Peptides against a protein of PDB entry 3OGK. Designs and how they scored, part 177

Target 1, 307 residues: chain A of PDB entry 3OGK
Amino acid sequence: ATPDRLSRRFPNLRSLKLKGKPRAAMFNLIPENWGGYVTPWVTEISNNLRQLKSVHFRRMIVSDLDLDRLAKARADDLETLKLDKCSGFTTDGLLSIVTHCRKIKTLLMEESSFSEKDGKWLHELAQHNTSLEVLNFYMTEFAKISPKDLETIARNCRSLVSVKVGDFEILELVGFFKAAANLEEFCGGSLNEDIGMPEKYMNLVFPRKLCRLGLSYMGPNEMPILFPFAAQIRKLDLLYALLETEDHCTLIQKCPNLEVLETRNVIGDRGLEVLAQYCKQLKRLRIERGADEQGMEDEEGLVSQRG

## One batch from the design tools (peptide; made by RFdiffusion4, then SolubleMPNN)

Design b1_p25_3_s1 (from b1_p25_3, 13 letters changed)
Fold by OpenDDE base, seed 1:
Structure b1_p25_3_s1 (fold): chain B 307 residues (1-307), chain A 25 residues (1-25)
Amino acid sequence: as target 1 above (307 residues)
Amino acid sequence: TWEERRRILEELRRGPPILEYERPP
């Protein structure tokens, strides 16, 4: 569908989701089908979709100018922006969004590729937003943002229920967790093993309502931090955990109310058996390939492109 | 080995699942 056709058919559209071509196709010269750029859609939103409050771009090229135009066009009417696996923007674009859309409830940049200029966007969000419910920059790298701003967001946004972050040291998020009283979901962070301090994370206090969790780089030594509330865990993201098959079995046995599991093939047949035995409430299971297998696929993909 | 694994995981992106299960409502 073209943007023009969409607006003509649905002038009162409130939610828009656009899916670009798979990333593998992005390496090929995106043919003239502008379908990969959000620009024509942002133009249409600005001109003709005045009731739009939710925008989801998946695998799209998004410029700072596009974000600025969108931000100014929708302002406080924009409730949801999801830049899912998008590219082409910088943190200036994010700054524009949070500056102009001060009542945004959901802001997602998961797996997006961008240029980081500064941490002002998160600071601005912290200073002015009280509406945020979902913040997600999972699988992104921000080196210039402050954990203190995240804490401020948690303090000011009482409806904040889901936060997914990049590589913050988990101990730097202690203040955030204390402030985020209604947080139900947390993913990301960074657990760093310290041989000299094996119990480095054992005193970490999580929000009481936390039931959806994915701690990055969690190994078997850190896994016990989940045990006190494992029975209340409903969703686990173990895609970036450093758990072996037996560790999976140990953790799964402690999570009888698990509804959603995302993990890698390291879970093995044994882990799946344990999952079936102990997790009777399981609704969704996603298993991805491990690192060793991805290397082989990339090699096969490279060989297939050369052949 | 842990540090190596971490570095590998940092380079990993979410890929297509080898298994996806969803319990019907």
Scores: peptide ipSAE 0.158, ipTM 0.732, DockQ to the pose 0.363
Fold by OpenDDE base, seed 3:
Structure b1_p25_3_s1 (fold): chain B 307 residues (1-307), chain A 25 residues (1-25)
Amino acid sequence: as target 1 above (307 residues)
Amino acid sequence: TWEERRRILEELRRGPPILEYERPP
């Protein structure tokens, strides 16, 4: 589809999702006129798609200029922006979005690649937004943003229900968790083992409604922090957990209401058996390959066709 | 360490699933 054909066919379009070529194609010379650039679409949005509230770019090239144009064109009408696995922009582009789109409800940059100039975009969002429901920069590398701004967002955005972050130390998010009273989903952060303080995370207070969770680098020593509310967990993202097969079994047994599980092959056939036994509400299961699976012949960490 | 974390994240980058199950509604 071309932008012009889309606008002619659907002048009152409210939601747009564009998918670029698979990442493998990015290794080849991408011509400037490649369909992976959002520029022609942003132009069309600006000119002809005046009712557009939701934009989802997946695996596309997005420049700061594109974001700036989009931001100014849609302003407070933009409710959702998802930069899903996109590249080509900097935090200046994000700043433009949050500056001009004060009523944005969903902001996603999950797995996007960008140049980080500063943390102003998150600060601006914290200072002016009260509408945010979903914030997702999962699997991104923000080093200049402040957990305090995240706390401010939680305090000001009473409808905030889902937050996925990068590599924040979980203890730095204590204030955020206290403020995020309606938070249902949290993914990311960083759990850092401290041999000298094994109870480092045991006093963490999670939002009472938290039921979808994915703590990065969660190992067997940190896993017990979930046990007090494991029965209310409905979704687990264990893709970036440091759990072995037996750890998976232990956790799964404590999550009888689990509906969605995303994990690695380390769950093994044993973990799948436990899952089938204890998680009768399971609706979705996704198992991805682990990094080390090419080398470890250990039978316990492999999902076979028998499982 | 930050480097170790980055390495882990890079190694564990999402890929195509080897198994996907979805219960019908």
Scores: peptide ipSAE 0.116, ipTM 0.759, DockQ to the pose 0.506
Fold by OpenDDE base, seed 4:
Structure b1_p25_3_s1 (fold): chain B 307 residues (1-307), chain A 25 residues (1-25)
Amino acid sequence: as target 1 above (307 residues)
Amino acid sequence: TWEERRRILEELRRGPPILEYERPP
């Protein structure tokens, strides 16, 4: 569809989702420009789609100018922006969005690639937004944003229910977790094993309503931090966990109310058997390829067609 | 080593699933 055809057919469109690159394409194997530019769509949104409140760009090229135009055109009417696996923008574009769209409820840039200039966008969001429900920059690399701003967001946004972050040290998020009283979902962070401090993370206090979780780099030594509330876990993202097959079995047995599991091939047939035995409420299972297929000797970590 | 595994995982992006199961309503 062309932008002009869309506006003519649906002048009162509230939600737009655009997909560029095919889902099966690895991000690095396809030319960056193949996903298409959002520019013509942003122009159409600005001129003709006056009721649009939700925008989802997937695998597209998005410039700072595009974001600035979108931000100014929709302003506080923009409730949802998802930059899903997009590229071509900097944090200046994000700053424009959060500056002009102060009532945004969902901001996603999961797996997007961008140039990081500063952390001002998150600071601005923290200072002015009280509407945020979902913040997701999972699998991104922000080095200049502050955990304190995330804490401020949690304090000010009482409807904040889902937060997915990049490589924040989990201990730096203690204040955030304390403030995020209504948080149901958390993914990301960074667990850093310290041989000298095996109990480094044992005193982490998670939000009481937390039931969807994915801690990055969680190994078997850190896994016990979940045990006190494992019974309330409904979704686990183990895509970036450092768990072996046996560790998966241990954790799964403690999560009888698990509804969604995302993991890698390391779960193995054994893990799948345990999952079937203990997780009777399972609704969705996603198994991705692990890097370990190239290096881990654990023959037990292969999912066969019999599972 | 755990460190090597970590480095590998840090470079990983979500790819197409080997298996995706959804329980029928």
Scores: peptide ipSAE 0.104, ipTM 0.729, DockQ to the pose 0.434
Fold by OpenDDE base, seed 5:
Structure b1_p25_3_s1 (fold): chain B 307 residues (1-307), chain A 25 residues (1-25)
Amino acid sequence: as target 1 above (307 residues)
Amino acid sequence: TWEERRRILEELRRGPPILEYERPP
């Protein structure tokens, strides 16, 4: 499909999703440079797609100029922007989006690669947005953003229900969790082992409605922080947890209402058996390969085709 | 360290699943 053909055929288009690169499994089948730039599409959006509210770019090259053009063209009509595994932009592009699109509800840049200039984009979002429902910069590397801005967003955006972040120290998010009264989903953060203070996370208070969760670097020592509300957990992301097979079994047994589990091969056949026994409401299971170099796969942590 | 964490995350980047199950509605 070409941008011009799309506009002519669907002048009242409200949602657009573009995929520029094949999935890793298909990378060898399609040339990498085919349809990778969003620029022609942004031009078409700016000129002819005046009702567009939702834009999703997946595995595309996006420049700051593209983001600026999109932001100015759609302004407060833009409700959703997803930069899913995109590259080519900086935080200046993000700043343009949040400056001009002050009623944005969903902002995603999960697994995107960008140049970080400053944390102004998150500050601007915190100062002016009250509409945000979903904020997702999961698996990104922001070092210059402030957890205080995230707290401000939680305080001002009463409809905020899902937040996925990068490597914030989880203790710096205490204020955020307190403010995010309606939060249902949280992923990311960073749990850091402290031999001198093994219980440093035990006093964490999570939002009361939290039911979808993925804490990065969660090990067996930190896992008990979930136990008080494990019965209400419906989705677990354990892809970046540091849990062994037995730890998986322990946690799964405490989550009888689990509907979605994403984990790694370390769960093993034993973990799958426990899952089948205790999680009768399971709807989706995703098991990915562990890092071979990290020794995440042991004999007990192998998932067979029988499971 | 931050660098070590970053390396771990990069190594653990989402890949194709070994197993994917979805219960039909």
Scores: peptide ipSAE 0.145, ipTM 0.778, DockQ to the pose 0.511

Design b1_p25_3_s2 (from b1_p25_3, 12 letters changed)
Fold by OpenDDE base, seed 5:
Structure b1_p25_3_s2 (fold): chain B 307 residues (1-307), chain A 25 residues (1-25)
Amino acid sequence: as target 1 above (307 residues)
Amino acid sequence: TWERRRRIRAELERAPPLFEFERPP
């Protein structure tokens, strides 16, 4: 479909999702320029899609100019923006979005590649937004944003239910977790093992409603921090956890209400057996290939097609 | 540990999932 055809056919369109490139598995087979630019779509949105409140770009090329145009065109009518695995923009584009779209409820940049100029976008969001429900910059590399701004967002946005972040030291998010009283989902952060202080994270207090969780770089020493509320966990993202097969088994046994699990092949057939035994409410399972140090030769750490 | 973290991330970005299933309601 072309942008012009879409607007003519659906002038009252409220939600738009565009996909520019196929999944990573096919990336090596497809020219870099195969991904679509959002520019023609943003032009059409600006001119003709006046009811649009939700935009989802997946694997698209998005410039700061595109974001600026979109922001100004939709302003407070924009409720959802998802830059899912997009590229081509900087934090200036994000700043434009949060500056002009002050009632945005969902802001996602998950797995997007961008140039980070500063942390102003998150600060601006923290200072002016009270509507945010979902903030997701999971699997991004922000180094200039402040955990304090996340805390401010949590205090100001009473409907904040899902937050996914990059590699913040988890201890810097203590204030955020305390403020985010209604948070149901958290992914990201960084757990950094300290041999000299094995209990570094044992005093972490999570939001009481937290039931969807993915802590990055969680190892077996940190895993016990989940045990007090493991029974209420419904979704686990273990893709970036540093858990071995036995650790998976230990954790899974404590999560009888688990509905969604995402992990690596390190779970092994044994982990899958434990999962089947203890997680009777499981609805979705995703197993990714990961570099587990023990190579493909360790039978216990591999998921077979029989499972 | 840091190297392992980077490797995990790099591989996940490149490799398709082994399998994904969703149980119908």
Scores: peptide ipSAE 0.041, ipTM 0.713, DockQ to the pose 0.583
Fold by OpenDDE base, seed 3:
Structure b1_p25_3_s2 (fold): chain B 307 residues (1-307), chain A 25 residues (1-25)
Amino acid sequence: as target 1 above (307 residues)
Amino acid sequence: TWERRRRIRAELERAPPLFEFERPP
């Protein structure tokens, strides 16, 4: 579809999702430049789609100018912006969004590639937003943002239910977890093993409603922090966990209400058997191919076609 | 290991899921 055709057909469009690159681009089968530019769409949004409140760009090229135009055009009417696997922007573009769209409820930039200039966008969001429900910059590399701003967001946004972050040290998020009283989903962070302090994470207090979880780099030594509330876990993201097959089995057995599991092939046939046995409410299972295959000669960590 | 973390991320970005199952509501 072309932008002009869209506006003519749907002048009252409230939600727009654009997909630029096909999945084949992941295999280098398509040049990196094949990503559609959002520019013509942003122009159309600005001129003709005045009721648009939700925008989802997937695998598209997004410039700071595009974000600035979108921000100014939609302002407080913009409730959702998802930059899903996008590229071409900097944190200045994000700053424009949060500056002008003060009632944004969902801000996602998961797996997006960007140039980080500063952490001002998150600070601005923390200072002015009280509407945020979903914040997701999972699998991104922000180094200049402050955990304190995340805590402020949690304190000010009472409807905040889902937060996915990059590689924050989990201990830096203690204040965030305390403030995020209604948080149901958390993904990301960084669990860092400390030989000198093996129990440094054991006293972590998670939000009481937390039921969707994915702690990055969680190993078997850190996994017990989940056990007190494992029965309430409905979704696990173990894609970036450092769990072996047996660790998967141990955790899965403690999660009888698990509905969604995302993991790597390290779960193995054994893990799948345990999953089938203990997780009767499972609705979705995603198994990714992980680096675990290249190093483990041991057959135990592979999902076979028999499973 | 930091290398393992990096490898996991790199592979997950490039490979389609080995298996995806979704039960209809």
Scores: peptide ipSAE 0.041, ipTM 0.711, DockQ to the pose 0.632
Fold by OpenDDE base, seed 4:
Structure b1_p25_3_s2 (fold): chain B 307 residues (1-307), chain A 25 residues (1-25)
Amino acid sequence: as target 1 above (307 residues)
Amino acid sequence: TWERRRRIRAELERAPPLFEFERPP
């Protein structure tokens, strides 16, 4: 469909989701620009889609100018912006969004590629937003944002229920976790093993309502930090965990209420058997290919067609 | 450990899922 046809058919459209290039483009089989530019859509939104409150761009090229135009056109009416696997923008574009859309509830940049100029966008969000429910910049590379701003967001946004972040040191998020009293979902961070301090993370206090979790680079030494609340875990993201098959079995056995599991092939047939045995409420399972396939000499770490 | 982390991330970003299912409500 073309933007003009959309606005003519649905002048009162509240939610728009645009999908760009397919996943196959990740293999450079498709030109990088095939996903298309959001520019013509943003123009149409600005001119003709006055009721639009939710925008989801997936695998599209988004410029700072596009974000600025969108921000100014929708302002406080914009409740949801998802830049899902998008590229072409900088943190200046994000700054424009959070500056003009002060009532935004969902802000997602998961797996997006961008140029980072500064951390002002997160600071601005922290200073002015009280409506945020979902913040997701999972699998992104922000180096200039402050954990203190994330803490401020948690204090000011009482409805904040889901936060997914990049490679923050988890210990820098202690203040955030203390402030985020209603947080149900957390993904990302970075667990960094310290041979000299094996108990480095043992005193980490998680929000009481936390039930959806994915700690990046969690190994078997850090895994016990989940055990006190494992029974309340409903979703686990183990895609970036450093767990072997046996570690998966150990953790899964402690999560009888698990509904969603995302992990790598390292779970193996044994892990799947344990999952079937102990997790009777399982609704969704995702198994990704990981580097483990190249390193695992043991047949136990492979998911067969029997599972 | 850092190299392993980087490799895991790089592969997950490029490869399609091996398996995915959702139980019907």
Scores: peptide ipSAE 0.040, ipTM 0.717, DockQ to the pose 0.617
Fold by OpenDDE base, seed 2:
Structure b1_p25_3_s2 (fold): chain B 307 residues (1-307), chain A 25 residues (1-25)
Amino acid sequence: as target 1 above (307 residues)
Amino acid sequence: TWERRRRIRAELERAPPLFEFERPP
């Protein structure tokens, strides 16, 4: 479909999702620079899709100019922007979005590749937005953003329910968690093992409504921090957890209300058995291939057809 | 530990999912 054809057929379109690269590109099978540019779509949005409030670009090439044009064209009417596995922009583009779209409710850049110039975009978002419900820069590499801005966002955005971040040290997010009173979902961060202080995370206070969780690099020593509210957990993202099969079993047994699990093949058949036994409300299971030592020894993988 | 973390992340980014199911609502 062409942008112009879409606008002619649906001039009052409120939500647009574009997919510019094949799924195989996610697995480095296709050059990352191969795919669709959003430029012609942004032009069409600016001119003819004046009711568009939700934009989802998936695996598209997005420039700062594209983001700037989109931001100015939709301004406070833009409620959702998802840059899902996109590339080609910098933090200047993000700054433009948050500067002009001050009522944005969902901002996602999960798994996007970008050039980081500064942390101004998150600061600007923190200073001016009170509408944010979902913030997601999961699987990104921001080094210049401040956890304090995230805390400010949590304090000011009372409807904030889902936050996914990159590799923030979890201890730097204590203030964020305290402020995020309505947070239901958190993914990302970084749990950094300290052999000298194995309990450094035990005093973490999570938001009371937290039920969807994915802590990056969570090992068996950190896992107990979840136990007080494990029965409340409905979704777990363990893709980047450092849990072995037995750790999975331990955690799963404590999560009887688990509905969604994402993990690696390290869960094994044993973990799947435990999952089946204890998690009767399970709706979705995703198992990824990971470089787990136990999985390398078994050519057939830890998860068999029996599971 | 850091090396393991990097390896896990790198492999997850390169490999397709092993298994996925979703119960219909």
Scores: peptide ipSAE 0.040, ipTM 0.698, DockQ to the pose 0.620

Design b1_p25_3_s3 (from b1_p25_3, 12 letters changed)
Fold by OpenDDE base, seed 5:
Structure b1_p25_3_s3 (fold): chain B 307 residues (1-307), chain A 25 residues (1-25)
Amino acid sequence: as target 1 above (307 residues)
Amino acid sequence: TWEKRKEILAQLRKAPPILEYERPP
């Protein structure tokens, strides 16, 4: 309930997860700008939670000063930082984290809103970290970071198993994929259609252990790049793919070991039937609303109550 | 068009699901 109560009750706390916004905020039932500040929690962490290794802030306001204080207070003892849908910080705050927390294993800022000043934070991470297992800045907009730094991270962090990124051109990540020998999960990137070169991505080599995927902007022309290892795919994130109903059917049929699927309404009842027929190991299915109201009216797939 | 679709999708974020299924343990 309050920071002071937490530290008094659990002085040896190793993991902390805070949720600033109620779930109702997801449905726009309350103002979007409503959120808790992490400042009082960071103060308490710094003073009284000396064994804390994992911090997860969800939908909270986080300043650069908060991140700097946290970084200095926990230093190499901090193994996990998740800024999940947070706001209020800049890349300077991220730089402080990676500068002081050199043994961090999990760094997440998925769906966070921030001001980008430069790409120094990723460069610093690449230069000094060898412990990273999970890096996730999925659904963020970094324009000033370098794919070369991501490659360096992959080369230096032998335990790197999950990476989710923004809109890097996928071909710029060839070096990253070659270096990331133990990578099991990849989401993001950008597949860009080239009318003059339809086989642009066919020579892309993925890490051998890759089994959880979500390639952004993947269309039917790019989808075949997955076919050589489709049988080992366990999770697909198709939320940002450009696949129609038929394309979903084609891909799903090739993934008999699929356990988790996240997609949009475009899968349709037909896609759900194919999923039920071919994916007997399915554990989780998430279907979100498409962008049909925004001009994707040509999509044939609709999920009805039949599915 | 492909370009138009990419632009639209780039603006999309996760929303509450229409359907969510989880297999019981």
Scores: peptide ipSAE 0.055, ipTM 0.715, DockQ to the pose 0.437
Fold by OpenDDE base, seed 1:
Structure b1_p25_3_s3 (fold): chain B 307 residues (1-307), chain A 25 residues (1-25)
Amino acid sequence: as target 1 above (307 residues)
Amino acid sequence: TWEKRKEILAQLRKAPPILEYERPP
């Protein structure tokens, strides 16, 4: 649909999801000059979609100006913003969002590419937000943000249940984990091998309700940190773990309540056999190609709306 | 170490799933 048609048909629209590559059936409904830019949609949101509380852009071009316009137009009514695999913005755009949308509950930038100017956006979020439930900048490259701001967010946002981060050293997140009492899901971070201190992560204390987990760069030496609560694990993201087939077998066997597994083909037939044997609660399995295989994810585009 | 991590992440880019299973509700 075109932005103008959407607003005319659904003036009270509450949720909007846009994808940069529409399905063939929807291609004729999108202006040729769409180009994957959110600008026409942000203009329409600002002018005519006054009830909109949830926005999801996937594989879209988003500028700082677009984010600023969206932020000012929706302000505290914006509950969800997902910049999923988007590009074209900087941390100034993120700063505008968190400055104006102080009651945002879900903020996602997963796999987005952007120019990082500073860490002010996370600091502003930490200083003023108490509503956050989901924070996700998984698979992003933030180097100027502070783990202390993440800790502050955890302390102030009592409903914080899911946090996915980039390359924070896990030991820098000890304060965050202690503060995040209601956290159920954590993905990302960075586990780093240290030959001189092989057990440096063994004393890491995770939130008591943690049941969905994906630690980046987790190898067989770090994997034992999960064993004390492995029976509590319901979802594992092993897409960026450094586990071989036998390591998968070892871990899976310890997770009898596993409902969701995302991993790579390194799990092998043996890992699948172990999974079938020990994980009777499995609801979803995703196996992606390994590092040795060529190919990028080709996602179908869809425009979805909810009134 | 950071450069090595970036290389690893670049190699571990998401691809279309080989297998996707979802249990019916």
Scores: peptide ipSAE 0.052, ipTM 0.712, DockQ to the pose 0.400
Fold by OpenDDE base, seed 2:
Structure b1_p25_3_s3 (fold): chain B 307 residues (1-307), chain A 25 residues (1-25)
Amino acid sequence: as target 1 above (307 residues)
Amino acid sequence: TWEKRKEILAQLRKAPPILEYERPP
């Protein structure tokens, strides 16, 4: 569909989701100008889609100028922006969004690639937003943002229910977890083993309503931090955990209310058997390929055709 | 080693699933 045809057909459109074609498609039958870049769509949004509250770009090229135009055109009417696996922008574009769209509820940059100039965008969000419900920059690399700003967001945004972050040291997020009283979902962070302090993370206090969780680099030594609330866990993201087959079995047995599991083939047939036995409410299971070729998985850490 | 595992995991990207199960509504 062309942007102009969309606006003519749906002048009162409230939600727009655009999916770019995978870059690997050598045979782009769609001109690069329309299939990959959001610019024509942002122009159309700015001019003709005055009811638009939600924008989702997936695998699109997004410039700072595009973000600036979108921000100014929609301002406080923009409730949702998802830059899902997008590229081409910098943190200046993000700054424009949070500066002009002060009532944004969902901000997502998951798996997007961008140039990081500074941490001002998160600071601005912390200073002015009270509406945020979902913040997601999972699988991104931010080095210049402050965990203190994340804490401020948690304190000011009472409806904040889902936060996914990059490689913050989990201990730097203690203040955030204390402030995020209504948080239901957390993914990301970084757990770092310290041989000299095996109980480094044992005193972590998670939000009371937390039921969807994915801690990056969680190993068997850190896994016990989940046990006090494992019975309330409904979703686990173990894609970036350092758990072996037996560790999976141990954790799964403690999560009888698990509805969604995302993990790697290291779960093995044994882990799947345990899952079937203990997790009767399971609704979704996703198993991705691990780093088997690197010799990191046990021989039992394979899902067979039987499993 | 633990450090090697972390480095490898940091480089891992989402891939097509080996298995995907969704219970019908």
Scores: peptide ipSAE 0.063, ipTM 0.716, DockQ to the pose 0.406
Fold by OpenDDE base, seed 3:
Structure b1_p25_3_s3 (fold): chain B 307 residues (1-307), chain A 25 residues (1-25)
Amino acid sequence: as target 1 above (307 residues)
Amino acid sequence: TWEKRKEILAQLRKAPPILEYERPP
């Protein structure tokens, strides 16, 4: 569909999701042209889609100018912006969004590629937003943002229920977890083993309602931090955990209410058997390939066609 | 190593799912 056709057919459109072509398709067959840039769509949104509250761009090229135009056009009417696996923008574009869209409820830039100029966008969000429900910059590399701003967001946004972050040291998020009283989902962070302090994470206090979790770099030594509330866990993201097959079995056995599991093939047939035995409420299972180097060493860590 | 972790993460981002199970409601 063209932007103009969409506007004509759906002048009162409230939600728009655009999917760019898969990167694999971009190389050979389809000219770099129209299908990848959000610019024509942002122009149409600005001119004709005045009721649009939710925008989701997936695998699109998004410039700072596009974000600025979108921000100014929708202002406080914009409730959701998802830049899912997008590229072409900088943190200036994000700053424009949070500056002009002060009532935004969902801000996502998961797996997006951008140039980081500063951490001002998160600071601005922390200073002015009280509506945020979902913040997701999972699998991004922000080095200039402050965990203090994340804490401020948690304190000010009472409806904040889902936060996914990049490589924050988990200990820097203690204040955030304390402030995020209604948080149900957390993914990301960084767990860093310290041989001199094996229990440095054991005193972490998670939000009481936390039931969807994915801690990055969680190994078997850190896994016990979940045990006190494992029975309330409904979703686990283990894609970036450092767990072996046996560790998976141990954790899964402690999560009888697990509904969604995302993990790697290291779970193995044994892990799948344990999952079937203990997780009777399982609704969704996603198994992705691990690193080839990790798959070769442990024959037990492979999902066979039998499982 | 942090580098190995980054490589693992990079590989995981590109990997298609091996298995997707969704239980009907």
Scores: peptide ipSAE 0.052, ipTM 0.717, DockQ to the pose 0.542

